# Designs tried in a protein design run: peptides against a protein of PDB entry 3ZOQ. Part 32

Target 1, 223 residues: chain A of PDB entry 3ZOQ
Amino acid sequence: QLLQDSWWNQLKEEFEKPYYQELREMLKREYAEQTIYPDSRDIFNALHYTSYDDVKVVILGQDPYHGPGQAQGLSFSVKPGVKQPPSLKNIFLELQQDIGCSIPNHGSLVSWAKQGVLLLNTVLTVRRGQANSHKGKGWERLTDRIIDVLSERERPVIFILWGRHAQMKKERIDTSKHFIIESTHPSPFSARNGFFGSRPFSRANAYLEKMGEAPIDWCIKDL

## One batch from the design tools (peptide; made by RFdiffusion4, then SolubleMPNN)

Design b1_p12_2_s2 (from b1_p12_2, 8 letters changed)
Fold by OpenDDE base, seed 5:
Parts: sequence; C-alpha cells; structure tokens
Structure b1_p12_2_s2 (fold): chain B 223 residues (1-223), chain A 12 residues (1-12)
Amino acid sequence: as target 1 above (223 residues)
Amino acid sequence: MEEPLLTGADLP
C-alpha cells in the first residue's frame, strides 16, 4: 500500500477516485518529461514520518521548493546539506526568540515530523523552477481530505497556519475541538508583519500541555 | 498576509 496503515485507513478511498487517477497519470508524464520535486519516493514523506494517530501539530505549506535537492516532502524543510531557504531561516529565528533554540546547521525538520508535527504542503509536487506549476491538478483535493480527517479526529490537533494560503483552510477545521495558531507567513516579505513574535512553538506546546500531551522538542540538533 | 519567497517557491 502507498501509505502506512493509519493514513491508509483514512485516505485509501481517495486514491481510487478519478481525480487522483488523473493526477497520478499527470505526474507520471511530468516525472518522465520534466524535472519534478521532490523525488517521487518522497512525495508522501509528511505522512510517512507522522502517522494519522500521532499528529499533534500541523504546519501547512503551499508547494515544494522547486530548486535542485531542496524538497524532501515536508513543508518548509530541506534536505541536509541544502542551504536554508529564507522562510526557513526566519522560522529558526522565531524558534530561537520564542523558546531559545539554537539555529541548526541544516534545514531538515524531520525531527519535528517524528514527534507528531505534520509538515504538509497543500500541493505535493512542483516542476523545477516553476513555483505552483502543479497547483489545481488534484493535490489540493487530497490534502483537503487530510485536513478534513484530522478535523474529524476526536483527539485535538494544533494547526499552525502561516500566511493567507494556509489560513484559507480554517473553514475546514472544527475549532470546537482543534486549536489554530495563525500569523503572517515566515517569508522575508511578510515575517515582520506578524510572524516574528507570534511564538507559535511555545503556544503549541502550551496547548499540548493543557491537553495532557507531551510537548514538542522543537530544538533541532546539528548534523 | 502571505508573500512569495525570494526564490519564487511560495507565491501569494
């Protein structure tokens, strides 16, 4: 099966739907004819690292980084050895100011994912050098379903929604059960307008503690 | 509130 059991049980029906089959056929063509990111084996890394049941926090991104070697199937995250993109640098700056973590020497957020931070992009693939090239091709329907099944989950989730694109998903989140942390996007163009000082990491942990759950260790060790 | 990345990876 394509996904681990906990996600497969939630999403298996989506993969049989015409929209996903069309998406899949499109992706086959794209991966054959174009340079597509991430690697096809990494597309679902967010779901691979964080099971449906283990999700504590969701951080929504738009689409993968479109440069060579950057995207690893996790929102905002880059593979070790890859220069940290500007938004990610700002995330680490806020992390440092919020809870005192050192800035890591790499950009991999896998340690967050392994602790229950679902690093989900709304679109899971991109053409090299062409941001949003796979927008409106079917990914949004699948990722909306991911948000929906998390919203339907009885165990509360914390949704961190940076920027307008992510915040458009608020309507799909049952705020009677789930918590939303929102601010401007960590992009250099918007970070100073509310992302910096938003303290999403300590706020998320405060909610987790209130729920009787273990907080996230947001601090990332050097490699 | 969302602005594009310098690289253009994230667009409004």
Scores: peptide ipSAE 0.027, ipTM 0.670, DockQ to the pose 0.156
Fold by OpenDDE base, seed 1:
Structure b1_p12_2_s2 (fold): chain B 223 residues (1-223), chain A 12 residues (1-12)
Amino acid sequence: as target 1 above (223 residues)
Amino acid sequence: MEEPLLTGADLP
């Protein structure tokens, strides 16, 4: 099966729908004719690293990095050895100021994913050098369903919504059960307008503690 | 205006 059991039980019906079959056929052509990121085996890495039941925190991104070797199927994350993009650098600056973590020598957020931080992009593929090239092709319907099934879960989730694009998903989240952390985007164009000083990491851990859950170790070790 | 994740600033 395409996904691990906990996600498959929530999403299996989506993969049979016409919109996803059309998306799949489009992706087959794209991967054959163009350079597409991430690697096709890495598209669902966010769901592979973080099971449905293990989700504690969700961080929404837009679409994957469109440069060679960057995207690894996790929002904001880059493979080891890849230069940290400006938004990711700002995330680590806020992490340092918020809870005192050192800036890591790489940009992989896999350690967060393994602790229950779902690093989900709303669009899961992109053409090389063409940001948002796969916008409106069907991914948003699947990722909306991912948000919906998490919102429907009895065990609470923390949603970190950086910027207007992510914040548009707030209407899909049952705020009677789930916690929302909102700020401007970590992008250099918006970070100084509210992202810096927003302290999303300590705030997320405070909610986890209130829920009786183990906090996230947000600090990332060097490789 | 807030810019998306993938901009000229992130990926020149």
Scores: peptide ipSAE 0.029, ipTM 0.674, DockQ to the pose 0.110
Fold by OpenDDE base, seed 3:
Structure b1_p12_2_s2 (fold): chain B 223 residues (1-223), chain A 12 residues (1-12)
Amino acid sequence: as target 1 above (223 residues)
Amino acid sequence: MEEPLLTGADLP
C-alpha cells in the first residue's frame, strides 16, 4: 500500500477518488516532461516519518522548495548539504531565542518529524524554478483531508500556523479539542512583524506537557 | 541523504 497503516486507514478513500486519479495522471506527465521536486519517492515523506497516531504538532507550509536538491517532502526542511533558505534561517533564529538551541550546520528537520511534528505542505510538488506551479491541481483537497482527519482525532494536536496561507486552514480545525499557535510568516518580508518573539517551540511544548505528553526536542544536532 | 521510503515506480 502507498502509506503506512495508520494514515492508509484515514486516507485510502481519497486515493480512489477522481480528483486524485486526475492529479496522479498530471504528476506522471509532469515528472516525465519537466524537472519536478521533490523526488517522486519523497512526496509523502511527511506522512512516512510521522504516523497518524504519532502526530503531536503540525507545521503547515505552502509548497516545496523549487531549487535543485532542496526539497525532501517536509515543509521548510532542506536536505543535508543544502544552504539554509532565508525562512529556515529565521526559524532557527527564533528557535535559538525561544529555547536556547544552537543553529545547526544543516537544514534537515527530519528529527522533528520522527518525534511527531508533521511537516506538511498544502501542495506537495513543484516545477523547478516555478513556485506554486502545481497550485490548484488537487493536492489542496488531499491535504485538507489530512487536516480534517487530524481535527476529528480525539487526542489533541497543536497546529502552528505561520502566515495568512496557513491561517486560512484554521476554519477546518476544531479549537475545542486542538491548540493553534499563530504568527506572521518566518519569511524576511514578515518575520519582524510578529514571527520573531512568537516563541512557537516553547509554547508547543507547554501544551504537550499540559496534555501529559512528552515535549519535542526541538534542538537539532550537527551532521 | 535519507533513504527514500518509496520506490521510483511508486508514484502516488
Scores: peptide ipSAE 0.020, ipTM 0.584, DockQ to the pose 0.039
Fold by OpenDDE base, seed 4:
Structure b1_p12_2_s2 (fold): chain B 223 residues (1-223), chain A 12 residues (1-12)
Amino acid sequence: as target 1 above (223 residues)
Amino acid sequence: MEEPLLTGADLP
C-alpha cells in the first residue's frame, strides 16, 4: 500500500476517487516529460515520518522547493548539504530567539517530523523552476482531507499557520478542540511584519504540556 | 500587503 496503516485507514477512500486517479495520470506524464520535485519516492515523506496517531503539531507549506536537490517531501525542509533557503533561515532565527537553539549547519527538519511534527505542503509536487506549477491539479483536495481527518481526531493537534495561504485552512479546523498558532510567513518579504517575535515553538510546547504530552525538542543538531 | 511568493521567493 502507498501509506503506512494509520494514514491508509484515514485516506484510502481518497486514492480511489476520480480526482486522484486524474492527478496520478498527470503526475506520470509530468515525471516522464519534465523534471519534477521532489523525487517520486519522497512525495509522501511527511506522512511516512509522522503517523496519523503520532501527529502533535502541523506546519503547513504551499508547495515544494523547485530547485535541484532541495525538496525532500517535507514543508520548509531541505536535504543535508543544501544551502538553507531564506524562509528556512528565518525559521531558525526565530527558533534561536524563541527558545535559544543554535542555528544548525544544515536545513533538514526530519528530527521534527520524527517527533510528531507533520511538515505538510498543500501541493506535494512542483516542476523545476516553476513555483505553483501543480497548483489546482488535485493535491489540495487530498491535503484538505488530511487536515479534515486530523481535525476529526479526538486527541488535540496544534496547527502552525504561517501566512495567508495556510491561514485559509483555519475554516477546516475545529478550534473548540485544536489549537492554532498564526503569524505572517517566514519569507523575507513578510517575516518582519509578525513572524519574528511570534514564538511559535515555545507556544506549541506550552500547549503540549497543557495537554499532558511531551514537548517537541525543536533544537536541531549539526550533522 | 500582498501575500509573498512563498516558495519562489526562496529561489533565484
Scores: peptide ipSAE 0.032, ipTM 0.682, DockQ to the pose 0.141

Design b1_p12_2_s3 (from b1_p12_2, 8 letters changed)
Fold by OpenDDE base, seed 4:
Structure b1_p12_2_s3 (fold): chain B 223 residues (1-223), chain A 12 residues (1-12)
Amino acid sequence: as target 1 above (223 residues)
Amino acid sequence: MEEPLLTGSDLP
């Protein structure tokens, strides 16, 4: 099976549907003929690091970084040794101002994922140098289902929705049961319009504490 | 220093 048991039980029916089979065939061609990111083994890293049952927080991204060596299958995250992209730099600036964390010397968010932060892109692959090149090819239907099954879960989830694209998913979330944290996107084009000062990290932990759950250690250690 | 390339995740 493609996924660990907790996610497989929620998503196995999607992988049998025609839309996903068509997506899979498209991806096979793309990976054979083009440079596609992330590595095919890393496409589902968000689901590998964070089980369905362990999800505490969801952070939605659009699609993977399209530069060499950047994408690691986690939204906003980059592999160690890769320069921090502008949005990620702004995320760390807000983290520092919100809860006093030092800015790490790398851009890997794996430590968040291991604590129950699902770092999910709505589109899980991209062609090198071509942002949104795999938009509308089937990933959105799968990732919508991921949001749906989390929304249906009895144990509450916190959704962090940065920017309009992520906020469009709010209609799929049962807000009577789950918590939403919204702001502008951390991109340099929008961060000064509401992302800075939004304090998503302390707010997320405040919700977790109200739920009787352990807070996230958002501070990232240097490597 | 080359400005970091904006990606899908860097776009609002």
Scores: peptide ipSAE 0.029, ipTM 0.671, DockQ to the pose 0.524
Fold by OpenDDE base, seed 2:
Structure b1_p12_2_s3 (fold): chain B 223 residues (1-223), chain A 12 residues (1-12)
Amino acid sequence: as target 1 above (223 residues)
Amino acid sequence: MEEPLLTGSDLP
């Protein structure tokens, strides 16, 4: 099976649907004919690192980084040794101001994922150098379903929605059970319009504590 | 309108 059991139980029906079959065939062509990111084995890393039941927080991204060696299959995350992209740098600046964490010497957010932070992009693949090149090809339907099954879960989830694209998913979230943290996107083009000072990390932990759950250790150790 | 994660200058 493609996913671990907890996610497979929630999503297995999607993979049999025509839209996903068409997406899969498209991806086969793309990976054969183009340089596609992330590596095909890393496409579902967000779901691999964070089980359905272990999700505490969701951070939505748009699509993967489109430069060589960057995409890790996790929203905003880059592989160790990769220069931190501007949005990620701003995330770490906010993290430092919010809860006092040092800025790490790498951009891997795997430590968050392992603690229950689902780092989900709405589109899970991209062509090299072509942002949003796989938009509208079927990923959004699958990732919408991911949001839906989390929204339907009894145990509350915290959704961190940075920017308009992520905020468009708010209508799919049952706010009677789940918590939303919204701000502008960490991109240099929008961060000063509300992302900085939004304190999403402390706010998320405050909700977790209120629910009687262990907070996230957002601080990232150097490698 | 778009909220890019990367800029062109971040590409090799």
Scores: peptide ipSAE 0.030, ipTM 0.685, DockQ to the pose 0.121
Fold by OpenDDE base, seed 5:
Structure b1_p12_2_s3 (fold): chain B 223 residues (1-223), chain A 12 residues (1-12)
Amino acid sequence: as target 1 above (223 residues)
Amino acid sequence: MEEPLLTGSDLP
């Protein structure tokens, strides 16, 4: 099976649907004919690192970084040794100002994922150098389902929605059960318009503590 | 204003 048991139980029916089969066939062609990111084995890393039951926080991204070696199947995250993209740098700046974490010497957010932070892009693949090249090809239907099954979960989730694209998913989230943290996107184009000072990390932890859950250790150690 | 920058290898 493609996913670990907790996610497979939630999503297995999606993989049998025509839309996903069409997506899969498209991806087979794309990976054969184009340079596609992330590596095909890393497409579902967000779900691999964070089980359905272990999700505490969701951070939504749009689609993967489209440069060589960047994307690792986690929203905003880059593989160790890769220069931190501007949005990620701003995330770390806010992290530092919010809760005092040092800026790490790498851009991997795997430590967040392992603690229950689902780093989900709405589109899970991209062509090299072509942002949004796989938009509207079927990923959004699957990732909408991921949001839906989390929204339907009894145990509350915190959704961090940076920017308009992520905020469009609010309608799928049951706010009677789940908490939403919204701000502008961490991109240099928008970060100064509300992302900086939004303190999503401390706010998320405060909510987790109120729920009687362990907070996230957002601080990332150097490699 | 809250949309990502559409340049380089960063997310749009």
Scores: peptide ipSAE 0.030, ipTM 0.694, DockQ to the pose 0.100
Fold by OpenDDE base, seed 1:
Structure b1_p12_2_s3 (fold): chain B 223 residues (1-223), chain A 12 residues (1-12)
Amino acid sequence: as target 1 above (223 residues)
Amino acid sequence: MEEPLLTGSDLP
């Protein structure tokens, strides 16, 4: 079984569809012939760390980091010991200004994932040094289905949508049940145009409290 | 426009 039970029950039919079988065959060739990130065992880490039922917050990314040792199978997250990418640095700056967390000495967001923050990229693999190299190969159909089954869930979810790419998914979210937090992307190109000062972390926790749920401890401990 | 997740300075 590829996924833990709660996600498998929601997604098992997707893995039998032709688009995913074609994607799988493509990935077999890619991993054999190219350097692909993340490690094949880490592709579904977002779903491994955060069960379908435990999702409280979703943060959408585009595709994995394409440098050696970076991608962890979680959006925006990097493995310990890896230099924090510019967007992640800005995320931590906003976290500090929003709720007073210290900037961690690493870039792993696993602690968020374990608390119910689904760190989902729309595309789950990439070739080394080639951003968006696996765009349009089938991942978007699967990840759209992930958004759909969360939107259909009775228990509310908070979707944090940074930038235009993530915001394009808003049409798939039932806003009568779920909360949306939108701003510009944390990228250096856009962060000063609305991401900084957007306070997504305190706003997410305010919604969680309104729902009667435990807030996220967004502060990340040093390693 | 959004910057790529990685820049040249982020690669070894």
Scores: peptide ipSAE 0.026, ipTM 0.678, DockQ to the pose 0.133

Design b1_p12_2_s4 (from b1_p12_2, 7 letters changed)
Fold by OpenDDE base, seed 3:
Structure b1_p12_2_s4 (fold): chain B 223 residues (1-223), chain A 12 residues (1-12)
Amino acid sequence: as target 1 above (223 residues)
Amino acid sequence: MEEPLLTSSDLP
């Protein structure tokens, strides 16, 4: 099956729906005719690393990095050896100021994913050099369903919503059960307007502690 | 105010 059992039980009906079948056929054509990121085997890495039951925190991104070797199926994350994009650099600057972590020598956030941080983009594929090229093709419906099934879960989730694109998903989140951390986007265009000093990492851990859950080790080791 | 558009290099 496409996903591990916990996510499959939540999402299997979506993969049978016409919109996803149309998306799949589109993607087959795109991967055959264009350079598409991430690798097709990595599209669902966020769900592979973080099971439905193990989700503690969600960080929403827009769509994958569109440069060679960058995207690895996790929002904001880049493969080891890839130069850190500006937004990711700002994330690490805030991490350092918030909880004292050193800035890592790579940009992989896999260690967060393995601890229950769902690094989800709303759109899961992109053409090389063409940001948002797969917007409106069906991914948003699937990722909305991912948000919905997490919102319906009884065990609370922390949603970190950087910028307006992510914040538009707030209406899908049951705030009687789940917690939302909002700020401006880590982009250089917006980081100084509220992202810096927002302390999302310590705030997330404070909520996890209140819930009786283990905090996230946000500090990333060098490779 | 509308959020500024991200550059291509900033888009994850």
Scores: peptide ipSAE 0.030, ipTM 0.684, DockQ to the pose 0.107; fails the geometry check
Fold by OpenDDE base, seed 5:
Structure b1_p12_2_s4 (fold): chain B 223 residues (1-223), chain A 12 residues (1-12)
Amino acid sequence: as target 1 above (223 residues)
Amino acid sequence: MEEPLLTSSDLP
């Protein structure tokens, strides 16, 4: 079984479909012939750390970091010991401005994932040094299904959609049940145009509290 | 200090 039970129950049929089998065969070739990130064991980390039922918040990314040792299988997250990428630094700056958290000495967002923040990329693999190299190969169909089954869930979810790519998924989200937080992307190229000051963390927690759910402890401890 | 690599999402 590829996924934990809660996700497997939602997604098992996808893994039997031709598109995923083709994707899998492609990935086999890619991992054999190229340097692919993340490690194959980490591809589904977002689903491993955050069960279907435990999802409170979704943060959508595009595709993994394509540098050595960076990608952790979680959107925006990097392994401990890895230099924080610019977008992640901006996320932490907004976190500090929003709710007063200190900037952590690492870039791992695993603590968020463990609290119900699904850190999902729409494409889950990438070739070293080749951004978007696995775009359009089948991942988007699976991750669209992930969004769909969350949208269909009765218990509300908060979707944080940074930038245009993530916001393109709005049409798949039932806004009668779920809450969407939108802003520009945390990238240095766009953060000043709306990401900074968007206060997604306090807004998410305010919504969780309104729903009678425990808020996320967004502050990340040093390692 | 080495500049970190950007992903496609970090680019315009």
Scores: peptide ipSAE 0.024, ipTM 0.644, DockQ to the pose 0.712
Fold by OpenDDE base, seed 4:
Structure b1_p12_2_s4 (fold): chain B 223 residues (1-223), chain A 12 residues (1-12)
Amino acid sequence: as target 1 above (223 residues)
Amino acid sequence: MEEPLLTSSDLP
């Protein structure tokens, strides 16, 4: 099966729907004819690293990095050895100011994913050098369903929604049961308008502790 | 200096 059991039980019906079959056929053509990121085996890395039951925090991104060697199937994350993109640098600056973590010498957020931070993009593929090239092709329907099934989960989730695109998903989240952390996007174009000083990491851990759950170790070790 | 790699995620 495409996904591990906990996610498969939640999403298996989606993969049989016409919209996903059309998306799959489109992706087959795209990967054959174009350079597409991430690697096809890495598309669902967010769901591979973080099971449905283990999700504690969700961080929503838009679509993958479109440069060579960058995208690893996790929102905002880049493979080791890749220069940290501006938004990711700002995320680490806020992390340092919020909870005192050092700036890591790489941009991989895999350690967060392994602790229950679902690093989900709303669109899971992109053409090289063409941001949003796979927007409106079916991914949003699947990722909306991912948000929906998390919202329906009995165990509470913390949703970190940076910027307007992510915040548009708030209507799909049962805020009587789940927690929302909102700010402007970490982009250099918006970070000074509210992202810096928003302290999403300490706030997320405060919610986790209130729920009786282990906090996230947000500090990232050098490689 | 390499031009900053901006992605859709870097845009507002």
Scores: peptide ipSAE 0.025, ipTM 0.651, DockQ to the pose 0.581; fails the geometry check
Fold by OpenDDE base, seed 1:
Structure b1_p12_2_s4 (fold): chain B 223 residues (1-223), chain A 12 residues (1-12)
Amino acid sequence: as target 1 above (223 residues)
Amino acid sequence: MEEPLLTSSDLP
């Protein structure tokens, strides 16, 4: 099966729907004829690293990085050895100011994912050098369903919604059960308008502690 | 490795 059991139980019906079959056929062609990111084996890394039951926090991104070797199937994350993109640099700056973490010498957020931080892009693939090239091809329907099934989950989730695109998903989240942390996007174009000083990491951990759950160790060690 | 490019994920 495509996903581990906890996610498969929630999403298996989506993969049989026409929209996803069409998406799949498109992707097969794209990966054969174009350079597509991330690697096809990494598309669902967010779901691979963080099971449905283990999700504590969700951080929404838009679509993958479109440069060589960057995307690894996790929102905002880049493979080790890859220069940190501007938004990620700002994330680490806020992390340092918020909870005192050192800025890591790499950009991999896998350690967050392994702790229950679902690093989900709303669109899961992109053509090299062509941002949003796979927008509107079916991914959004699947990722909306991911948000929906998390919203329906009994155990609360914390949604971190940076920027307008992510915040548009707020209507899908049952705020009677789940917590939302909102700010402007970490992008250099918006970070100074509210992202810096928003302290999403300490706030997320405060909610986790209130729920009786272990906080996230947001600090990332050097490689 | 190519210099990181701004992506849609970098947009607010």
Scores: peptide ipSAE 0.026, ipTM 0.655, DockQ to the pose 0.669; fails the geometry check

Design b1_p12_3_s1 (from b1_p12_3, 4 letters changed)
Fold by OpenDDE base, seed 4:
Structure b1_p12_3_s1 (fold): chain B 223 residues (1-223), chain A 12 residues (1-12)
Amino acid sequence: as target 1 above (223 residues)
Amino acid sequence: DPVNDEDPAPFD
């Protein structure tokens, strides 16, 4: 099966729907004819690293990085050895100011994913050098369903929504049960307008503690 | 909208 059991039980019906079959056929053509990111084996890394039952925090991104070797199938994350993108640098600056973590020498957020931070993009593939090239092709319907099944889960989730695109998903989240952390996007174009000083990491851990759950170790070790 | 773009030029 495409996903591990906990996610498969929630999403298996989506993969049988016409929209996903059309998306799959489109992706087959795209990967055959063009350079597409991430690697096809990494598309669902967010769901591979973080099971449905283990999700504690969700961080929403738009679509994958579109440069060579960058995209890791996790929102905002880049493979080790890749230069940290501007938004990720700002995330680490806020992390340092919020809870005192050192800035790591790499950009991999896999350690967060393994602790229950679902690093989900709303669109899971992109053409090289063409941001949003796979927007409106079916991914949004699947990722909306991911948000929906998390919202329906009895165990509460913390949603970190940076920027307007992510914040548009708030309408799908049962805010009577789940927690929302909102700010401007970490992009250099918006970070000074509210992202810096928003303290999303300490706030997320405060919610986890109130729920009786273990906090996230947000500090990332050097490689 | 540059405010919503994750990284408009991630390889700059």
Scores: peptide ipSAE 0.027, ipTM 0.654, DockQ to the pose 0.139
Fold by OpenDDE base, seed 5:
Structure b1_p12_3_s1 (fold): chain B 223 residues (1-223), chain A 12 residues (1-12)
Amino acid sequence: as target 1 above (223 residues)
Amino acid sequence: DPVNDEDPAPFD
């Protein structure tokens, strides 16, 4: 079984579909012939750390970091010991300004994932040094299904949609039931155009509290 | 596009 039960029950049929089998065969070739990130065992880390039922918040990314040792299978997250990428630094700056958290000495967002923050990329693999190299290969169909089954869930979810790519998924989200927080992307190219000051963390927690759920402890401890 | 600009991790 590829996924834990809660996700497997939602997604098992996808893995039997031709598109995923083709994707899988492509990935087998890619991992054999190229350097692919993340490690194949880490591809589904977002689903491993955050069960279907435990999802409180979704943060959508595009595709994994394409440098050595960076990608952790979680959107925006990097493994401990890895230098924080610019977008992640901006996320932490907004976090500090929003709710007063200290800037952590690492870039791992696993603590968010463990609290119900699904850190999902729409594409789950990438070739070394080649951003979007696995775009349009089948991942988007699976990750669209992930969004769909979350949208269909009775218990509300908060979707944090940074930038246009993530916001394109809004059409798949039942906004009568789920909450959406939108801003520009945390990238240095866009952060000053709306991401900074968007206060996604306090806003997410305000929704959680309104729903009678425990807020996320967004503050990340040093390692 | 400031809304669509992304930060793909650099390769060093």
Scores: peptide ipSAE 0.028, ipTM 0.647, DockQ to the pose 0.115
Fold by OpenDDE base, seed 1:
Structure b1_p12_3_s1 (fold): chain B 223 residues (1-223), chain A 12 residues (1-12)
Amino acid sequence: as target 1 above (223 residues)
Amino acid sequence: DPVNDEDPAPFD
């Protein structure tokens, strides 16, 4: 099976639907004929690192980084050794100001994923150098379903929604049960309009503690 | 501006 059991039980029906079969065939062609990111084995890394049952926090991104070696199937995250993108740098600046974490010497957020932070992009693939090139090809339907099944989960989830694109998903979230943390996007174009000082990390941990769950260790060690 | 709310999809 494509996914681990907890996600497979929630999503298996999606993979049999025509839209996903069409997406799959498109992706097979794209990966054969073009340079596509992330590596095909890394597309579902967010779901591989964070099981359905283990999700504590969701951070939504748009689509993967489209430069060589950057994307690793986790929103905002880059592989070790890759220069930190501007938005990620701002995330770490806010992390430092919020809870005192040092700025890491790399951009991998795998440690968050392993603790229950689902780092989900709305679109899970991109063609090299062509942002949003796989928008509207079927990923959004699958990732909407991921949000839906999390919203339907009895155990509460914290959704961190940076920027308008992510905030558009709020209508799919049962806010009577789940917690929402909203601010402007960490992008240099918007970060000073509300992202900085929003303290999403401490706020998320405050909700987790209130629910009797272990907080996230947001601090990332150097490699 | 919706463009400003998006990550400036970095290159290399």
Scores: peptide ipSAE 0.029, ipTM 0.657, DockQ to the pose 0.103
Fold by OpenDDE base, seed 2:
Structure b1_p12_3_s1 (fold): chain B 223 residues (1-223), chain A 12 residues (1-12)
Amino acid sequence: as target 1 above (223 residues)
Amino acid sequence: DPVNDEDPAPFD
């Protein structure tokens, strides 16, 4: 099966639907004819690292980084040894100001994912050098379903929604059960308009503690 | 895109 059991039980019906079959056939052509990121084996890394039951926090991104070796199937995250993109640098600046973490010497957020931070992009693939090239091809329907099944979960989730694209998903979230942390996007284009000083990390941990859950260790160790 | 606040991500 494509996903681990906890996610498969929630999403298996999606993979049988025509839209996903069409997406799959498109992706086969794309990966054969173009350079596509991330590696096809890494497309669902967010769901591989963070089980459905283990999700504590969701951070939504748009689509993967489109440069060589960058994308690793996690929103905002880059593989070790890859230069930190501007938005990620700003995330670490806010992390430092919020809770005092040092800026790591790499950009991998795998440590967050392993603690229950679902690092989900709305679109899970991209052509090299062509941002949003796979927008509107079917990923959004699957990732909307991911949000839906999390919203339907009894155990609360914290959704961190940076920027207007992510915030459009708020209508799918049952705010009677789940918590939402909103700000402008960490992008250099928007970070100074509300992302900096938003303190999403301490706020998320405050909610987790209120729910009787272990907080996230947001600090990332150097490699 | 007025809805997209993201940078296009770096391409080296």
Scores: peptide ipSAE 0.030, ipTM 0.655, DockQ to the pose 0.109

